# Ledger of designs, part 30: peptides against a protein of PDB entry 3B8E

Target 1, 230 residues: chain A of PDB entry 3B8E
Amino acid sequence: PFLIFIIANIPLPLGTVTILCIDLGTDMVPAISLAYEQAESDIMKRQPRNPKTDKLVNEQLISMAYGQIGMIQALGGFFTYFVILAENGFLPIHLLGLRVNWDDRWINDVEDSYGQQWTYEQRKIVEFTCHTPFFVTIVVVQWADLVICKTRRNSVFQQGMKNKILIFGLFEETALAAFLSYCPGMGVALRMYPLKPTWWFCAFPYSLLIFVYDEVRKLIIRRRPGGWVE

## One batch from the design tools (peptide; made by RFdiffusion4, then SolubleMPNN)

Design b1_p10_8_s1 (from b1_p10_8, 7 letters changed)
Fold by OpenDDE base, seed 3:
Structure b1_p10_8_s1 (fold): chain B 230 residues (1-230), chain A 10 residues (1-10)
Amino acid sequence: as target 1 above (230 residues)
Amino acid sequence: DLLEKALEAI
């Protein structure tokens, strides 16, 4: 989010404090829960890792985490951001380069895509209105991400949902996300204004996409062991 | 206000 904010000079999609709430709040219990996942049925058929040559974090893991899944997550968040701003009169093309004027408190006549003028305060309300749905979008996409991280090769349907700590993590992160989104004072403390319940569904297509994508990837790996997709 | 200022400084 912040990289695109700087590169494209768009209004801030997600606040720094909100990012910390993701990294330290919603993601901790889910991440820990993966340590309690049942071993895949074929683990004993795999060669042991050579600690001298094989990295725990390899290029494939980085490519999957940051290059594929992380990009889909970012796209989901930005989609939500652009939809909210478009509903408030700011089309995506109009946001490019707008940051300078958007963040200037002395400019109270910033025009939207329809010629409506926006005061600084009105713009900041819209900006902070984007932070919460972006955050929630990340959490909803993280449901799929966490579930796909259960296994490297087996389908989730083969592995099952037996990890009670992972299930607890999914509920915990969702409950925390709801708390941070709707608790009074979060608008001041975290720059997170309450979102309409409908925004929770905005990320569902992306969550489904991640899930389907990874299941297809795992299916390919199972059918063609040692392929470039592994 | 201090928290808000601290958050703005981030």
Scores: peptide ipSAE 0.015, ipTM 0.505, DockQ to the pose 0.033
Fold by OpenDDE base, seed 4:
Structure b1_p10_8_s1 (fold): chain B 230 residues (1-230), chain A 10 residues (1-10)
Amino acid sequence: as target 1 above (230 residues)
Amino acid sequence: DLLEKALEAI
């Protein structure tokens, strides 16, 4: 999010506070819950990792996490962001380079794609209105991420949802997301304005995409052991 | 707002 904010000079899609709420709030319990995941059914049939040659975090894992899943997450968030801004009169093309004027308090006549002028205050309301749905979008895609992270090779359907701590984590992050989104005063405290409940569904296609993508990946790994996908 | 102000002050 922040990289695109800098490169494209678009209005801030996700606030710093919101990022901290993701990194320290919604993601911590789910991430810890993975430590309690049941071993995959074939774990004892695999050779032990060689500590000298096999890195815990390898290029394949980085590529999967950041290059694939992380990009789908980012696309989901940005999709939500662009939809909200478009609904408020700012088409995606018009957002390119708009940041400078958007963030200038002295410019009160920033035009949208339809020639409507927006005051600084109005623009900031719209910006902060984007932060909450972007955040919620990330939480919704993180459901899929957490679920796919349960296993490296086995399907989630093979592994099942037996990790009670993981299930708790999913509820916790969702409850926290709802709290941060709807609690009175969050607009002032966190610059997270309340979102319409419909925005929760905006991320579902991306969450499903992540899930399907990973299940297909795992299926390929199971059918073709030692492939480049592993 | 306080946290953001604190981060902006960094």
Scores: peptide ipSAE 0.017, ipTM 0.541, DockQ to the pose 0.030
Fold by OpenDDE base, seed 1:
Structure b1_p10_8_s1 (fold): chain B 230 residues (1-230), chain A 10 residues (1-10)
Amino acid sequence: as target 1 above (230 residues)
Amino acid sequence: DLLEKALEAI
């Protein structure tokens, strides 16, 4: 998110406080829950990793996590961001280069795509209105990300959802996201304004896309061992 | 605001 903010000079899509709420709030319990996941049914049929030659985090894992899944997550967040700004009169093309004027508190006549003038305060309200839905989009996408992380090779349907701590983590991150989004005073404290309940559903296509993508990937790995998709 | 200002100072 921050890279696109710099490169495109757009209004800030996700605030620093909101990023910390993801990294330190919603992600920790889900990540810890993976330590309690049952071994894959075929684990005893696999050769042990050589700890001297085989990296625990390899290029394939980095490519999957950051190059594939991370890009889908970012696209989901930015989609939500652009939709909200477009609904408020700022079309995506108009946002390019707008940051300098957007962040200037002395400019109170920034025009939207329809010629409406926006004060600094109004612009900051709409910016902070984007932060919460972006955050919620990440949480909803993280549901799929956590579920796909249960297995490396087997389908989630083969593994099942027996890890009660993982299920608890999914509820915890969702409850925390709801708390941060709707608790009175969060707009002042965290610059997270309340979102309409409909924004929770905006991320569902991306969450489903991640899930389907990973299940297809795992299916290919099972059918064609040693392929470039591993 | 205070938390964000503190984070911006890092």
Scores: peptide ipSAE 0.016, ipTM 0.524, DockQ to the pose 0.030
Fold by OpenDDE base, seed 2:
Formats: structure tokens, C-alpha cells, sequence
Structure b1_p10_8_s1 (fold): chain B 230 residues (1-230), chain A 10 residues (1-10)
């Protein structure tokens, strides 16, 4: 999000406070819960890794975590961001390079895609209206990410949902997301304005995409051990 | 005004 904000000079899609709420709030319990996950059924049938050649974190794992899954997460968030701004008169193409004028408090006549002028205060309300749905979109996508992280090779359907701490983490992050989105005063305290309940569903296609993608990947690995997909 | 004050506070 922040890199695209700098490169494309678009209005800020996700605030610093909302990023902190993700990294320190919603993700902590889910991440810790993975330490309590049961070993995969075939773990004792695999040869021990060679500690000299086999890194715990390899380029393939980094590519999967940040390059593939992280990109789908970002796309989900940006989709929600662009939809909200388009509904408020700012089409995606018009946002390119707009940041300089958008963030200038002395410019009160920034035009939208339809020629309507927006004051600084009005623009900031719309910007902060994007932060909460972006945050919620990340949480909904993280449901799929957490579930796929339960296993490296086996299907989630083979592993099952036996980790009670992980299940608790999914409920906790969802409850926290709802609290931060709808509690009175969050707009002032965190710049997180309330969102319509319909915005929760905007992330569902991306969450499903991540889940299906990883299950297909794992299926290929199981059928073709030592393939390029590992 | 409240938004400006909130913006100035961060």
C-alpha cells in the first residue's frame, strides 16, 4: 500500500494507525496460534532437512508469502479503495498524481472525475472512509491466509480444524475488526470511520481465491513431489 | 474543525 502511494502519488489508501492495528492487533493472536498447530501426518516420513543446504526460510517460501499471497491481499485492499473513491466521484485514473493537491490544505477546489469541487475537509473524510474498509478487507483475506498456513503440503481438509487457539484467533481478529470499525469515537481516535456492512463482502472473492490457489498448489505438490511449485 | 484538530494531534 505505502509503496503504491509513493509511486503512483494517489491519496493514502491505508493509514499508519490502521497498519499498526493490523500488525500489532489483528495478526498477533493468529500468528501465535500457528505455534500450536499439529504436525502434518507425513512429517515423520520425510527425511530431515540438511541444515547446511536447506534454509528454514527459502526463496520459494518468501515468494509464496510476500510475492504471491501478499500481492493478492494488496489487490483486495486496493479494489475496495478504488470502489469507494469511484462511488464518491473519483475514478481510478483520476487518482494518479492527485496526492499533491489532495494533501494540500490550501487547495479547496480539487475536482473529481465529474467536475465537482472538493474542499480539503471533504477529501480527508473520503480518505479516512477508505481506511476502515481497507483494514476490514485485509482481515477477511487473512482468514484464508491463516488457514492455508496450517499446512505446507497437506490439504486443510486433511489436516482439519483441530487447533482451538487458531479458531479463537479467527474470532478474535474478526471481533477486533468489528470493534475498531463500529465503536463510537474510533473516527476521531484512529481515523477509522464506520463502514457499511456490505463492505465486508468485498474481500470474499479474494479470500476464496487465496484458499483455492493454495489448495491447488498443495495438490500439485502432493501429485508431483520435487516439482517447480515446491 | 474536529478533523483539523485530530489531524494536528497526529
Amino acid sequence: as target 1 above (230 residues)
Amino acid sequence: DLLEKALEAI
Scores: peptide ipSAE 0.014, ipTM 0.401, DockQ to the pose 0.035

Design b1_p10_8_s2 (from b1_p10_8, 7 letters changed)
Fold by OpenDDE base, seed 3:
Structure b1_p10_8_s2 (fold): chain B 230 residues (1-230), chain A 10 residues (1-10)
Amino acid sequence: as target 1 above (230 residues)
Amino acid sequence: ELLEKALEAI
């Protein structure tokens, strides 16, 4: 979010404090829950890692986490952001370079894509209105991310949902996301304005895409061991 | 107010 904010000079998609709520709030219990996952059925057929040559964080993990899944998550968040701004009169093309005027408190006549003028206060309201749905979008795509992280090779349908701590983590992150989104005072404390319940569904296609993508990837790995996809 | 100022400083 912040990189695109700088590069494209768009209104801030996600606040720093909101990012901290993701990293320190919603993601902690889910991440810990993975330590309690049952070993895959083929674990004893895999050679032990060589501590001298095999990195814990390898190119495949970086490619998967940042290059594939992380990009789909970012696209989901930005999709939600662009939809909200478009519904408020700011088309995506109009947002490019708009940050300078958007963040200027002395400019009270910033025009949207339809020629409507927006005061600084109105612009900040719509900006902070984007932060919460973006945050919730990340949580919704993280459901899929957490579920796919249960296994390296086996399908989730083969592994099953037996990890009660992971199920608790999914509930906890969702409950925390709802609390942060709807608790009175969060607009002031976290710059997170309440979102319409319909915005929770905006991320569902991306969450499904992540899930299907990883299941297909795992299917390919199972059918073609030692391929470039592994 | 202090939290707002801290948040604005970030």
Scores: peptide ipSAE 0.015, ipTM 0.481, DockQ to the pose 0.033
Fold by OpenDDE base, seed 4:
Structure b1_p10_8_s2 (fold): chain B 230 residues (1-230), chain A 10 residues (1-10)
Amino acid sequence: as target 1 above (230 residues)
Amino acid sequence: ELLEKALEAI
């Protein structure tokens, strides 16, 4: 998110506070829950990792985490962001380069795609209105991410949802996201304005895409051991 | 500066 904010000079898609809420709030319990995941049924059939040659974090893991799943997550967030801004009169093309004028307190006549002028305060309301749905979008795609992280090779349907701590984590992150989104005063305290419940559904296609993508990947790995997808 | 502005916006 922040890289695109810099490169494209768009209004800030996701605030620092919302990022902290993700990194320290919603993601922490789910991440810890993975330590309690049941070993895959084939774990004893795999050779032990060689600690001298096999990195814990390899290029493949980085490619999967950042290059594939992380990109889908980012696309989901940005989709929500662009939809909200478009509903408020700012089409995606118009956002390119707009940051400079958007963030200028002295410019109170920033035009949207329809020629409507926006004051600084109005623009910041719209910006902060984007932060919460972007955050919620990340939480929703993280449901899929967490679920796919349960296993390296087995389907989630083979592994099942037996990890009670993971299930708790999913409820906790969702409850926290709802709390941060709807608790009175969060707009003032965290610049997280309440979102319409419909915005929760904007991420669902991306969450489903992540899930399907990983299940297909795992299916390929199971059918073609030693392939480039491993 | 962007970080400072982001911090000042909080």
Scores: peptide ipSAE 0.013, ipTM 0.523, DockQ to the pose 0.028
Fold by OpenDDE base, seed 5:
Structure b1_p10_8_s2 (fold): chain B 230 residues (1-230), chain A 10 residues (1-10)
Amino acid sequence: as target 1 above (230 residues)
Amino acid sequence: ELLEKALEAI
C-alpha cells in the first residue's frame, strides 16, 4: 500500500494505524495457531534439511510469501480501494498524481472524474472510508492464507480442519475486524469509518484465488517431486 | 439490513 502511495502519488489506500491493527491485532492469534498444527502424514518420508546449506528462510519462501500470495492480497486490497473511489467519482486514472492536491487542506475545489468539486473534509471522509474496507479485505484474504499455511505438500482436504486453535483464530480475527469496523468511536480513535456489509464480499474472489492457487501448486509438487515449484 | 440500520444509527 505505502509503496504505491509514494510511486503513483495516489490518496493513501491504508492508514498506518490500520496496518498496525493487522500486524498486532488480526494476524497475531492466527499466526500463533500454526504452532499447534498436526504434522503432515508424509513428514517422516522427507529427507531432513541440511542445517549448513538449507536456510529456514530461503528464496522460495520469500517468493511464495511476497512474490505470489502477498501480491494477490495486495491486488485484493487495491481492487476494493479503486472500486470505492470510482463509486465516489474518482476513476483510477484520475487518482494518479492526485495526492499532492488531495492532501492539501487549503485546496477545497479538487475535481473528480466528472467535474464535481470536493472540499478537503469531503476528500478525507472518502479516504478514511477506503481504509476500513481495505483492512477488511486483507482479513478476508488472510483466511485463505492461514488455511494454506497448514501444509507444505498435502492438500488441506487431506490434512483437515482439526486444529481448534486455528479455527478459533479465524473467528477471533473476524470478530476483531468487525469490532474495529463498527464499534462507535473507531472513526475518531483509529480513523476507521464503518463500511457497508457488502464490502466484506469484495475480497472473496481473491481469497478463493489464493486457496485454489496453493492447492494447484501443492498438487503439482505431489505429482512432480523435485520441480522448481517445490 | 440490521447492520445497515446500525450504521445509520451511528
Scores: peptide ipSAE 0.006, ipTM 0.378, DockQ to the pose 0.131
Fold by OpenDDE base, seed 2:
Structure b1_p10_8_s2 (fold): chain B 230 residues (1-230), chain A 10 residues (1-10)
Amino acid sequence: as target 1 above (230 residues)
Amino acid sequence: ELLEKALEAI
């Protein structure tokens, strides 16, 4: 999010406070829950990792985590961001380079895509209105991300949902996201304005895409061991 | 300067 904010000079898509709520709030319990996951059924049939040649974090893992899954997550968040801004009169093309004027408190006549003028205060309300739905979008795609992280090779359907701590983590992150989104005073305290319940569904296609993509990847690995996808 | 503006936006 922040890299695109700098490169494209768009209004801030996700606030620093909301990023902290993800990294320290919603992601902590889910991440810890993975330590309690059961070993895959074939783990004892695999050769031990060579600590001299095989890195724990290799290029394939970085590519999968940040280059593939992380990119789909970011696309989901940006989709929600662009939809909200478009509904408020700012089409995606009009947002390019707009940051300089958007963030200037002395400019009170920034035009939208329809020629309507927006004051600084009105623009900041719309910006902060984007932060909460972006945050919720990340939480919804993280459901799929957490579930796919249960295994490296086996399908989630083969592994099952036996990790009670992971199930608790999914409920906890969802409950926390709802609390941060709808609790009175969060708009003042965290600049997280309440969102319409319909915005929760904007992320579902991306969550499904992550899940299907990883299950297909794992299926290919199982059918062609030692392939490029592994 | 961008970091300062990001920090001022906190």
Scores: peptide ipSAE 0.013, ipTM 0.440, DockQ to the pose 0.025

Design b1_p10_8_s3 (from b1_p10_8, 7 letters changed)
Fold by OpenDDE base, seed 5:
Structure b1_p10_8_s3 (fold): chain B 230 residues (1-230), chain A 10 residues (1-10)
Amino acid sequence: as target 1 above (230 residues)
Amino acid sequence: ELLKKALEAI
């Protein structure tokens, strides 16, 4: 979010407070829940890691987390952002370079893609209206991310959903996201304005894509051990 | 439908 905000000079897609709510709020219990996951059925058939040569955080993990799954998550968030702004008259092409005028409180006549003028206050309402759906989009794609993290090689269908702490984490993060989105006063406290319930569904295709992508990846690994995908 | 609405809005 922040890198694209700087490079493309677009209105801020996700606020710093909302990022903190993800990192410290919605992700905490789900991440801890993975420590309680059952070992994969084939774990004793794998060679032990060499502690001198094999890093815990390797290029493959970075590629998977940031280069693949993280990019799909970011695309989901930005999709929601661009849709909301387009519904409010700001087409994606018009947003490029708009940040300078958007963030200037003394400019009250910023035009949208249709020639409608927007005051500073109106623009900030629209911006903060984007933050909450972007946040919720991240939570929805995190459901898939958490579920795929249950296993390295086995399908989630082989592993099953037996980890009660992980199931609790999925409900907790969703309940927290709903609380932060709809509780009275969150607009003042966190600059998180309430979202229409329909915005929760915008992320579902991306969540499904993450899940399908990882299951296909794992299927390839099982069929072709020692490949570049492993 | 949301994707279609989004594509119509773009």
Scores: peptide ipSAE 0.000, ipTM 0.349, DockQ to the pose 0.042
Fold by OpenDDE base, seed 2:
Order: C-alpha cells, then sequence, then structure tokens
Structure b1_p10_8_s3 (fold): chain B 230 residues (1-230), chain A 10 residues (1-10)
C-alpha cells in the first residue's frame, strides 16, 4: 500500500494506525496459532533440512509469501479503495498524482472526475472512509492466507481443521475487526470510520482466489515432486 | 519530507 502511495502519488489508501491494527492486532493470534499445527502426514518421510545449504527463508518462500499471496492481498485492498473513491466521484485515473493537492489543507477546490469541488475536510473524510474497508479486506483475505499456511504440500482437506487455536484465531481476528470498525468513538480514536456491512463481501473473491491458487499449487507439487513450483 | 508527511498524517 505505502509503496503505491509514494510511486503513484494517490491519496493514502491505508492509514498507519490501521496498519498497526493489522500487524499487532488481527495477525498476532493467528500467527501464533500456526505453532500448534499438526505435522503433515509425510514429514517423517522427508530428509532433514541441511542447515548449511538450505535456508529457512529461501527465494521460493519470499516469492510465495510476498510476490504471489501478498500481491493478491494488496490487489484486494486496492480494489476496495478504488471502488469507494469511485463511488465518491474519484475515478482511478483521476487519483494518479492527486496526492499533492489532496493533502494540501489550503486547497479547498480539488475537483473530482465529475467537476465537483471538494474541501480539505471533505477529502479527509473520504480518505478515512477508505481505511476501515481496506483493513477489513485485509482481514478477510488473511482468513485464506492463514488456512493455506497450515501445510506446505498437503491439501487443507487432507490436513483438516483440527487446530482449535487456529479456529479461535480466525474468530478473534474477525471479532476484533468488527469491534474496531463499529465501536463508537473509533472514528475519533483511530480514524476508523464505520463501514457498510456490504464492504465485507468485496474481499471474498480475493480470499477464494488465494485459497484456490494455493490448493492448485499444492496439487501440482504432489503430482510432480521436485518441480519448479516447489 | 515524505516520512515527515507520513508522520504528520499519524
Amino acid sequence: as target 1 above (230 residues)
Amino acid sequence: ELLKKALEAI
């Protein structure tokens, strides 16, 4: 999010406070829950990792985590962001380079894609209105991310949902996201304005895409051990 | 300056 904000000079898609709520709030319990996951059925049939040659974090893991899944997550968030701004009169093309004028408190006549003028206060309300749905979008795609992280090779259907701590984490992150989105005073305290319940569904296609993509990847690995996808 | 603006946006 922040890199695109700098490169494209668009209005801030996700606030710093909302990023902290993800990294320290919603993701903590789910991440810890993975430590309690059962070993894959074939783990004892695999050779031990060579600590001298095999990295714990290798190029394949970085490519999968940041280059593939992380990009789909970011696309989901940006989709929600662009839809909200378009509904408020700012089409995606019009947002390119707009940040300079958007963030200037002395400019009170920034035009939208339809020629309507927006005051600084009105623009900031719309910006902060984007932050909460972007945050919720990340939580919804992280449901799929957490579930796919249960295994490296086996399908989730083969592994099952036996980790009670992971199930608790999914409920906890969802409950926390709802609390942060709808609790009175969060707009003042965290600049997280309440969202319409319909915005929760904007992320579902991306969550499904993450899940299907990883299950297909795992299926390929199982059918062709030692292939490029592994 | 971008970091300052990001910090001022906090």
Scores: peptide ipSAE 0.012, ipTM 0.413, DockQ to the pose 0.024
Fold by OpenDDE base, seed 1:
Structure b1_p10_8_s3 (fold): chain B 230 residues (1-230), chain A 10 residues (1-10)
Amino acid sequence: as target 1 above (230 residues)
Amino acid sequence: ELLKKALEAI
């Protein structure tokens, strides 16, 4: 998010407070829950990792986490962001380079794509209106991310959803996201304005895409061991 | 400056 904010000079898509709410709030319990996941059925058939030669964080893990899943998550967030701004009169092309004028408190006549002028206060309301749906989009795609992280090779359908702590984590992160989004005063305290319930569904295609993508990846790995996809 | 603005946007 922040990289595109810098490169494209667009209005801030995700606030720092919302990032902190992800990193310190919604992601912690789900991540811890993975420690309680049952071993895959083939664990006794796998060679043990050599702790001297095999890195815990390898190129394949980085490629999967940041290069594949992380990019789909980012696309989901940015999709939500661009849709909200477009609904408020700012088409994606018009946002390019707009940051300089957008963030200037002395410019109160920033035009949208339809020639409507926006005050600084109005622009900041729209910006902060984007932050909460972007945050919620991340939480919704994290559901899929957490579920796919249950296994390396086996399908989630083979592994099942037996980890009660993981199920609790999914509930907790969702409840926390709802609390942060809808609790009175969060707009002042965290600059998280309440979102329409429909914005929760904006991320669902991306969450499904992540899930399907990983299940297909795992299917390929099971059918073609030692492939470039592993 | 961008970091400062991002921090001010907090």
Scores: peptide ipSAE 0.014, ipTM 0.445, DockQ to the pose 0.026
Fold by OpenDDE base, seed 3:
Structure b1_p10_8_s3 (fold): chain B 230 residues (1-230), chain A 10 residues (1-10)
Amino acid sequence: as target 1 above (230 residues)
Amino acid sequence: ELLKKALEAI
Protein backbone atom coordinates (compact mmCIF):
# COMPACT_ATOMS: atom_id res chain seq x y z
CA PRO B 1 0.00 0.00 0.00
CA PHE B 2 2.55 2.62 1.09
CA LEU B 3 4.91 1.92 -1.84
CA ILE B 4 2.11 2.50 -4.37
CA PHE B 5 1.07 5.60 -2.41
CA ILE B 6 4.57 7.01 -2.98
CA ILE B 7 5.15 5.77 -6.56
CA ALA B 8 1.72 6.57 -8.01
CA ASN B 9 1.04 9.58 -5.74
CA ILE B 10 -2.44 8.31 -4.91
CA PRO B 11 -4.43 9.02 -1.73
CA LEU B 12 -3.20 6.82 1.14
CA PRO B 13 -4.83 3.37 0.71
CA LEU B 14 -4.06 2.07 4.21
CA GLY B 15 -2.94 3.97 7.29
CA THR B 16 0.17 3.11 9.29
CA VAL B 17 -1.82 2.42 12.44
CA THR B 18 -4.11 0.11 10.46
CA ILE B 19 -1.08 -1.79 9.15
CA LEU B 20 0.09 -2.25 12.73
CA CYS B 21 -3.34 -3.67 13.58
CA ILE B 22 -2.78 -6.30 10.87
CA ASP B 23 0.81 -7.15 11.78
CA LEU B 24 0.37 -7.12 15.57
CA GLY B 25 -3.35 -7.78 15.88
CA THR B 26 -5.04 -10.02 13.35
CA ASP B 27 -2.05 -12.01 12.09
CA MET B 28 -0.39 -13.08 15.37
CA VAL B 29 -2.70 -15.88 16.53
CA PRO B 30 -3.11 -17.31 13.02
CA ALA B 31 0.67 -17.37 12.53
CA ILE B 32 1.25 -19.08 15.90
CA SER B 33 -1.46 -21.63 15.06
CA LEU B 34 0.65 -23.03 12.20
CA ALA B 35 3.12 -24.40 14.76
CA TYR B 36 0.37 -26.78 15.90
CA GLU B 37 -0.44 -28.12 12.43
CA GLN B 38 -0.27 -31.88 11.94
CA ALA B 39 2.68 -33.13 9.93
CA GLU B 40 1.99 -33.96 6.30
CA SER B 41 1.56 -37.67 5.51
CA ASP B 42 4.73 -37.73 3.39
CA ILE B 43 7.05 -35.94 5.84
CA MET B 44 8.95 -39.15 6.68
CA LYS B 45 9.70 -39.59 2.96
CA ARG B 46 11.50 -36.22 2.83
CA GLN B 47 15.17 -35.90 3.61
CA PRO B 48 16.10 -33.81 6.65
CA ARG B 49 17.10 -30.23 5.92
CA ASN B 50 20.83 -29.64 5.84
CA PRO B 51 21.39 -26.72 8.26
CA LYS B 52 24.56 -25.66 6.42
CA THR B 53 23.14 -25.46 2.88
CA ASP B 54 19.36 -25.28 3.15
CA LYS B 55 17.98 -21.93 4.23
CA LEU B 56 14.77 -21.71 6.24
CA VAL B 57 13.79 -18.78 4.03
CA ASN B 58 14.56 -19.87 0.49
CA GLU B 59 13.80 -18.44 -2.94
CA GLN B 60 10.70 -20.62 -3.27
CA LEU B 61 9.28 -19.29 -0.01
CA ILE B 62 10.03 -15.68 -1.00
CA SER B 63 8.52 -16.25 -4.46
CA MET B 64 5.39 -17.79 -2.96
CA ALA B 65 4.92 -15.36 -0.06
CA TYR B 66 5.84 -12.06 -1.71
CA GLY B 67 5.82 -12.77 -5.43
CA GLN B 68 2.59 -14.76 -5.74
CA ILE B 69 0.27 -14.74 -2.72
CA GLY B 70 1.32 -11.30 -1.47
CA MET B 71 0.67 -9.81 -4.92
CA ILE B 72 -2.82 -11.35 -5.08
CA GLN B 73 -3.53 -9.99 -1.59
CA ALA B 74 -2.31 -6.54 -2.59
CA LEU B 75 -4.47 -6.65 -5.73
CA GLY B 76 -7.48 -7.54 -3.58
CA GLY B 77 -6.85 -4.61 -1.25
CA PHE B 78 -6.30 -2.17 -4.09
CA PHE B 79 -9.39 -3.43 -5.89
CA THR B 80 -11.46 -2.61 -2.82
CA TYR B 81 -9.75 0.79 -2.54
CA PHE B 82 -10.40 1.69 -6.19
CA VAL B 83 -14.03 0.54 -6.01
CA ILE B 84 -14.70 2.73 -2.95
CA LEU B 85 -13.06 5.76 -4.51
CA ALA B 86 -14.89 5.18 -7.80
CA GLU B 87 -18.21 5.00 -5.92
CA ASN B 88 -17.29 8.36 -4.40
CA GLY B 89 -16.57 9.91 -7.81
CA PHE B 90 -12.81 9.28 -8.14
CA LEU B 91 -11.99 6.96 -11.05
CA PRO B 92 -8.64 5.09 -10.82
CA ILE B 93 -6.96 7.13 -13.57
CA HIS B 94 -7.91 10.38 -11.82
CA LEU B 95 -6.16 9.24 -8.62
CA LEU B 96 -2.72 9.14 -10.28
CA GLY B 97 -0.76 12.15 -9.04
CA LEU B 98 -3.74 13.42 -7.02
CA ARG B 99 -2.00 12.97 -3.62
CA VAL B 100 -0.30 16.38 -3.69
CA ASN B 101 -3.58 18.25 -3.98
CA TRP B 102 -5.46 15.64 -1.93
CA ASP B 103 -3.24 16.11 1.13
CA ASP B 104 -3.15 19.92 0.83
CA ARG B 105 -5.43 21.29 3.53
CA TRP B 106 -5.57 24.69 1.81
CA ILE B 107 -7.10 23.28 -1.39
CA ASN B 108 -10.84 22.87 -0.86
CA ASP B 109 -11.92 22.54 -4.49
CA VAL B 110 -10.28 19.30 -5.66
CA GLU B 111 -12.44 17.99 -8.47
CA ASP B 112 -13.46 14.37 -8.86
CA SER B 113 -13.91 12.58 -12.19
CA TYR B 114 -17.37 14.15 -12.55
CA GLY B 115 -16.40 17.75 -11.77
CA GLN B 116 -17.66 17.70 -8.18
CA GLN B 117 -15.51 19.73 -5.80
CA TRP B 118 -14.26 18.14 -2.59
CA THR B 119 -13.14 19.99 0.53
CA TYR B 120 -10.11 18.79 2.49
CA GLU B 121 -12.36 17.40 5.21
CA GLN B 122 -14.53 15.51 2.72
CA ARG B 123 -11.42 14.04 1.07
CA LYS B 124 -10.05 12.86 4.41
CA ILE B 125 -13.38 11.26 5.27
CA VAL B 126 -13.35 9.25 2.04
CA GLU B 127 -9.65 8.36 2.51
CA PHE B 128 -10.26 7.04 6.01
CA THR B 129 -13.37 5.31 4.71
CA CYS B 130 -11.04 3.33 2.43
CA HIS B 131 -8.74 2.20 5.27
CA THR B 132 -11.25 -0.06 7.02
CA PRO B 133 -12.43 -1.95 3.90
CA PHE B 134 -8.81 -2.36 2.78
CA PHE B 135 -7.97 -3.78 6.21
CA VAL B 136 -10.97 -6.13 6.13
CA THR B 137 -10.01 -7.19 2.61
CA ILE B 138 -6.58 -8.20 3.93
CA VAL B 139 -8.19 -10.22 6.74
CA VAL B 140 -10.48 -12.02 4.27
CA VAL B 141 -7.60 -12.93 1.94
CA GLN B 142 -5.58 -13.99 5.01
CA TRP B 143 -8.20 -16.70 5.65
CA ALA B 144 -7.16 -18.34 2.41
CA ASP B 145 -3.47 -17.63 3.05
CA LEU B 146 -3.60 -19.28 6.47
CA VAL B 147 -5.42 -22.33 5.12
CA ILE B 148 -2.98 -22.81 2.23
CA CYS B 149 -0.01 -22.46 4.62
CA LYS B 150 -1.15 -25.60 6.48
CA THR B 151 0.70 -27.77 3.97
CA ARG B 152 3.54 -27.61 1.45
CA ARG B 153 2.41 -30.46 -0.80
CA ASN B 154 -0.82 -32.07 0.40
CA SER B 155 -4.21 -30.65 -0.49
CA VAL B 156 -6.19 -29.08 2.33
CA PHE B 157 -8.76 -31.77 1.58
CA GLN B 158 -6.11 -34.43 2.26
CA GLN B 159 -4.76 -32.70 5.36
CA GLY B 160 -8.16 -31.71 6.73
CA MET B 161 -9.08 -28.97 9.17
CA LYS B 162 -8.08 -30.78 12.37
CA ASN B 163 -5.96 -27.98 13.84
CA LYS B 164 -8.33 -26.46 16.41
CA ILE B 165 -5.89 -23.64 17.16
CA LEU B 166 -5.91 -22.62 13.49
CA ILE B 167 -9.72 -22.67 13.45
CA PHE B 168 -9.68 -20.55 16.60
CA GLY B 169 -7.21 -18.18 14.91
CA LEU B 170 -9.58 -17.71 11.94
CA PHE B 171 -12.42 -16.78 14.28
CA GLU B 172 -10.18 -14.59 16.46
CA GLU B 173 -8.78 -12.56 13.55
CA THR B 174 -12.29 -12.11 12.12
CA ALA B 175 -13.72 -11.06 15.48
CA LEU B 176 -10.82 -8.66 16.04
CA ALA B 177 -11.28 -7.24 12.54
CA ALA B 178 -14.99 -6.70 13.25
CA PHE B 179 -14.16 -5.08 16.60
CA LEU B 180 -11.60 -2.72 15.06
CA SER B 181 -13.99 -1.89 12.20
CA TYR B 182 -17.17 -1.23 14.20
CA CYS B 183 -16.22 -0.31 17.77
CA PRO B 184 -17.16 3.30 18.58
CA GLY B 185 -14.15 5.61 18.62
CA MET B 186 -12.06 3.59 16.13
CA GLY B 187 -12.52 6.35 13.57
CA VAL B 188 -10.68 8.70 15.92
CA ALA B 189 -8.24 6.21 17.44
CA LEU B 190 -7.23 4.21 14.35
CA ARG B 191 -8.63 6.30 11.47
CA MET B 192 -10.89 3.32 10.77
CA TYR B 193 -14.39 4.40 9.88
CA PRO B 194 -17.17 1.79 9.98
CA LEU B 195 -17.76 -0.05 6.71
CA LYS B 196 -20.93 -1.37 5.17
CA PRO B 197 -21.20 -5.14 5.70
CA THR B 198 -21.21 -5.63 1.91
CA TRP B 199 -17.53 -4.64 1.76
CA TRP B 200 -16.60 -7.91 3.49
CA PHE B 201 -17.63 -9.72 0.31
CA CYS B 202 -15.42 -7.60 -1.97
CA ALA B 203 -12.37 -9.72 -1.08
CA PHE B 204 -14.07 -13.12 -1.48
CA PRO B 205 -13.12 -13.59 -5.16
CA TYR B 206 -9.47 -12.95 -4.27
CA SER B 207 -9.60 -15.27 -1.27
CA LEU B 208 -11.08 -17.97 -3.50
CA LEU B 209 -8.45 -17.24 -6.16
CA ILE B 210 -5.64 -17.69 -3.61
CA PHE B 211 -7.13 -20.97 -2.44
CA VAL B 212 -7.70 -22.37 -5.95
CA TYR B 213 -4.29 -21.19 -7.14
CA ASP B 214 -2.49 -22.92 -4.29
CA GLU B 215 -4.52 -26.13 -4.60
CA VAL B 216 -3.66 -26.26 -8.31
CA ARG B 217 0.01 -25.56 -7.49
CA LYS B 218 0.03 -28.37 -4.92
CA LEU B 219 -1.70 -30.69 -7.39
CA ILE B 220 1.03 -30.00 -9.95
CA ILE B 221 3.74 -30.63 -7.32
CA ARG B 222 2.11 -33.95 -6.37
CA ARG B 223 1.87 -35.06 -10.01
CA ARG B 224 5.33 -33.82 -11.04
CA PRO B 225 7.71 -33.99 -8.07
CA GLY B 226 10.92 -32.02 -8.61
CA GLY B 227 9.35 -29.72 -11.19
CA TRP B 228 9.98 -25.97 -11.47
CA VAL B 229 6.73 -25.30 -9.56
CA GLU B 230 8.11 -26.89 -6.37
CA GLU A 1 -7.05 13.68 24.46
CA LEU A 2 -3.29 13.19 24.56
CA LEU A 3 -3.68 9.89 22.76
CA LYS A 4 -5.92 11.62 20.23
CA LYS A 5 -3.30 14.32 19.67
CA ALA A 6 -0.56 11.72 19.38
CA LEU A 7 -2.63 9.79 16.85
CA GLU A 8 -3.37 12.97 14.93
CA ALA A 9 0.36 13.64 14.75
CA ILE A 10 0.93 10.34 13.08
Scores: peptide ipSAE 0.013, ipTM 0.414, DockQ to the pose 0.034

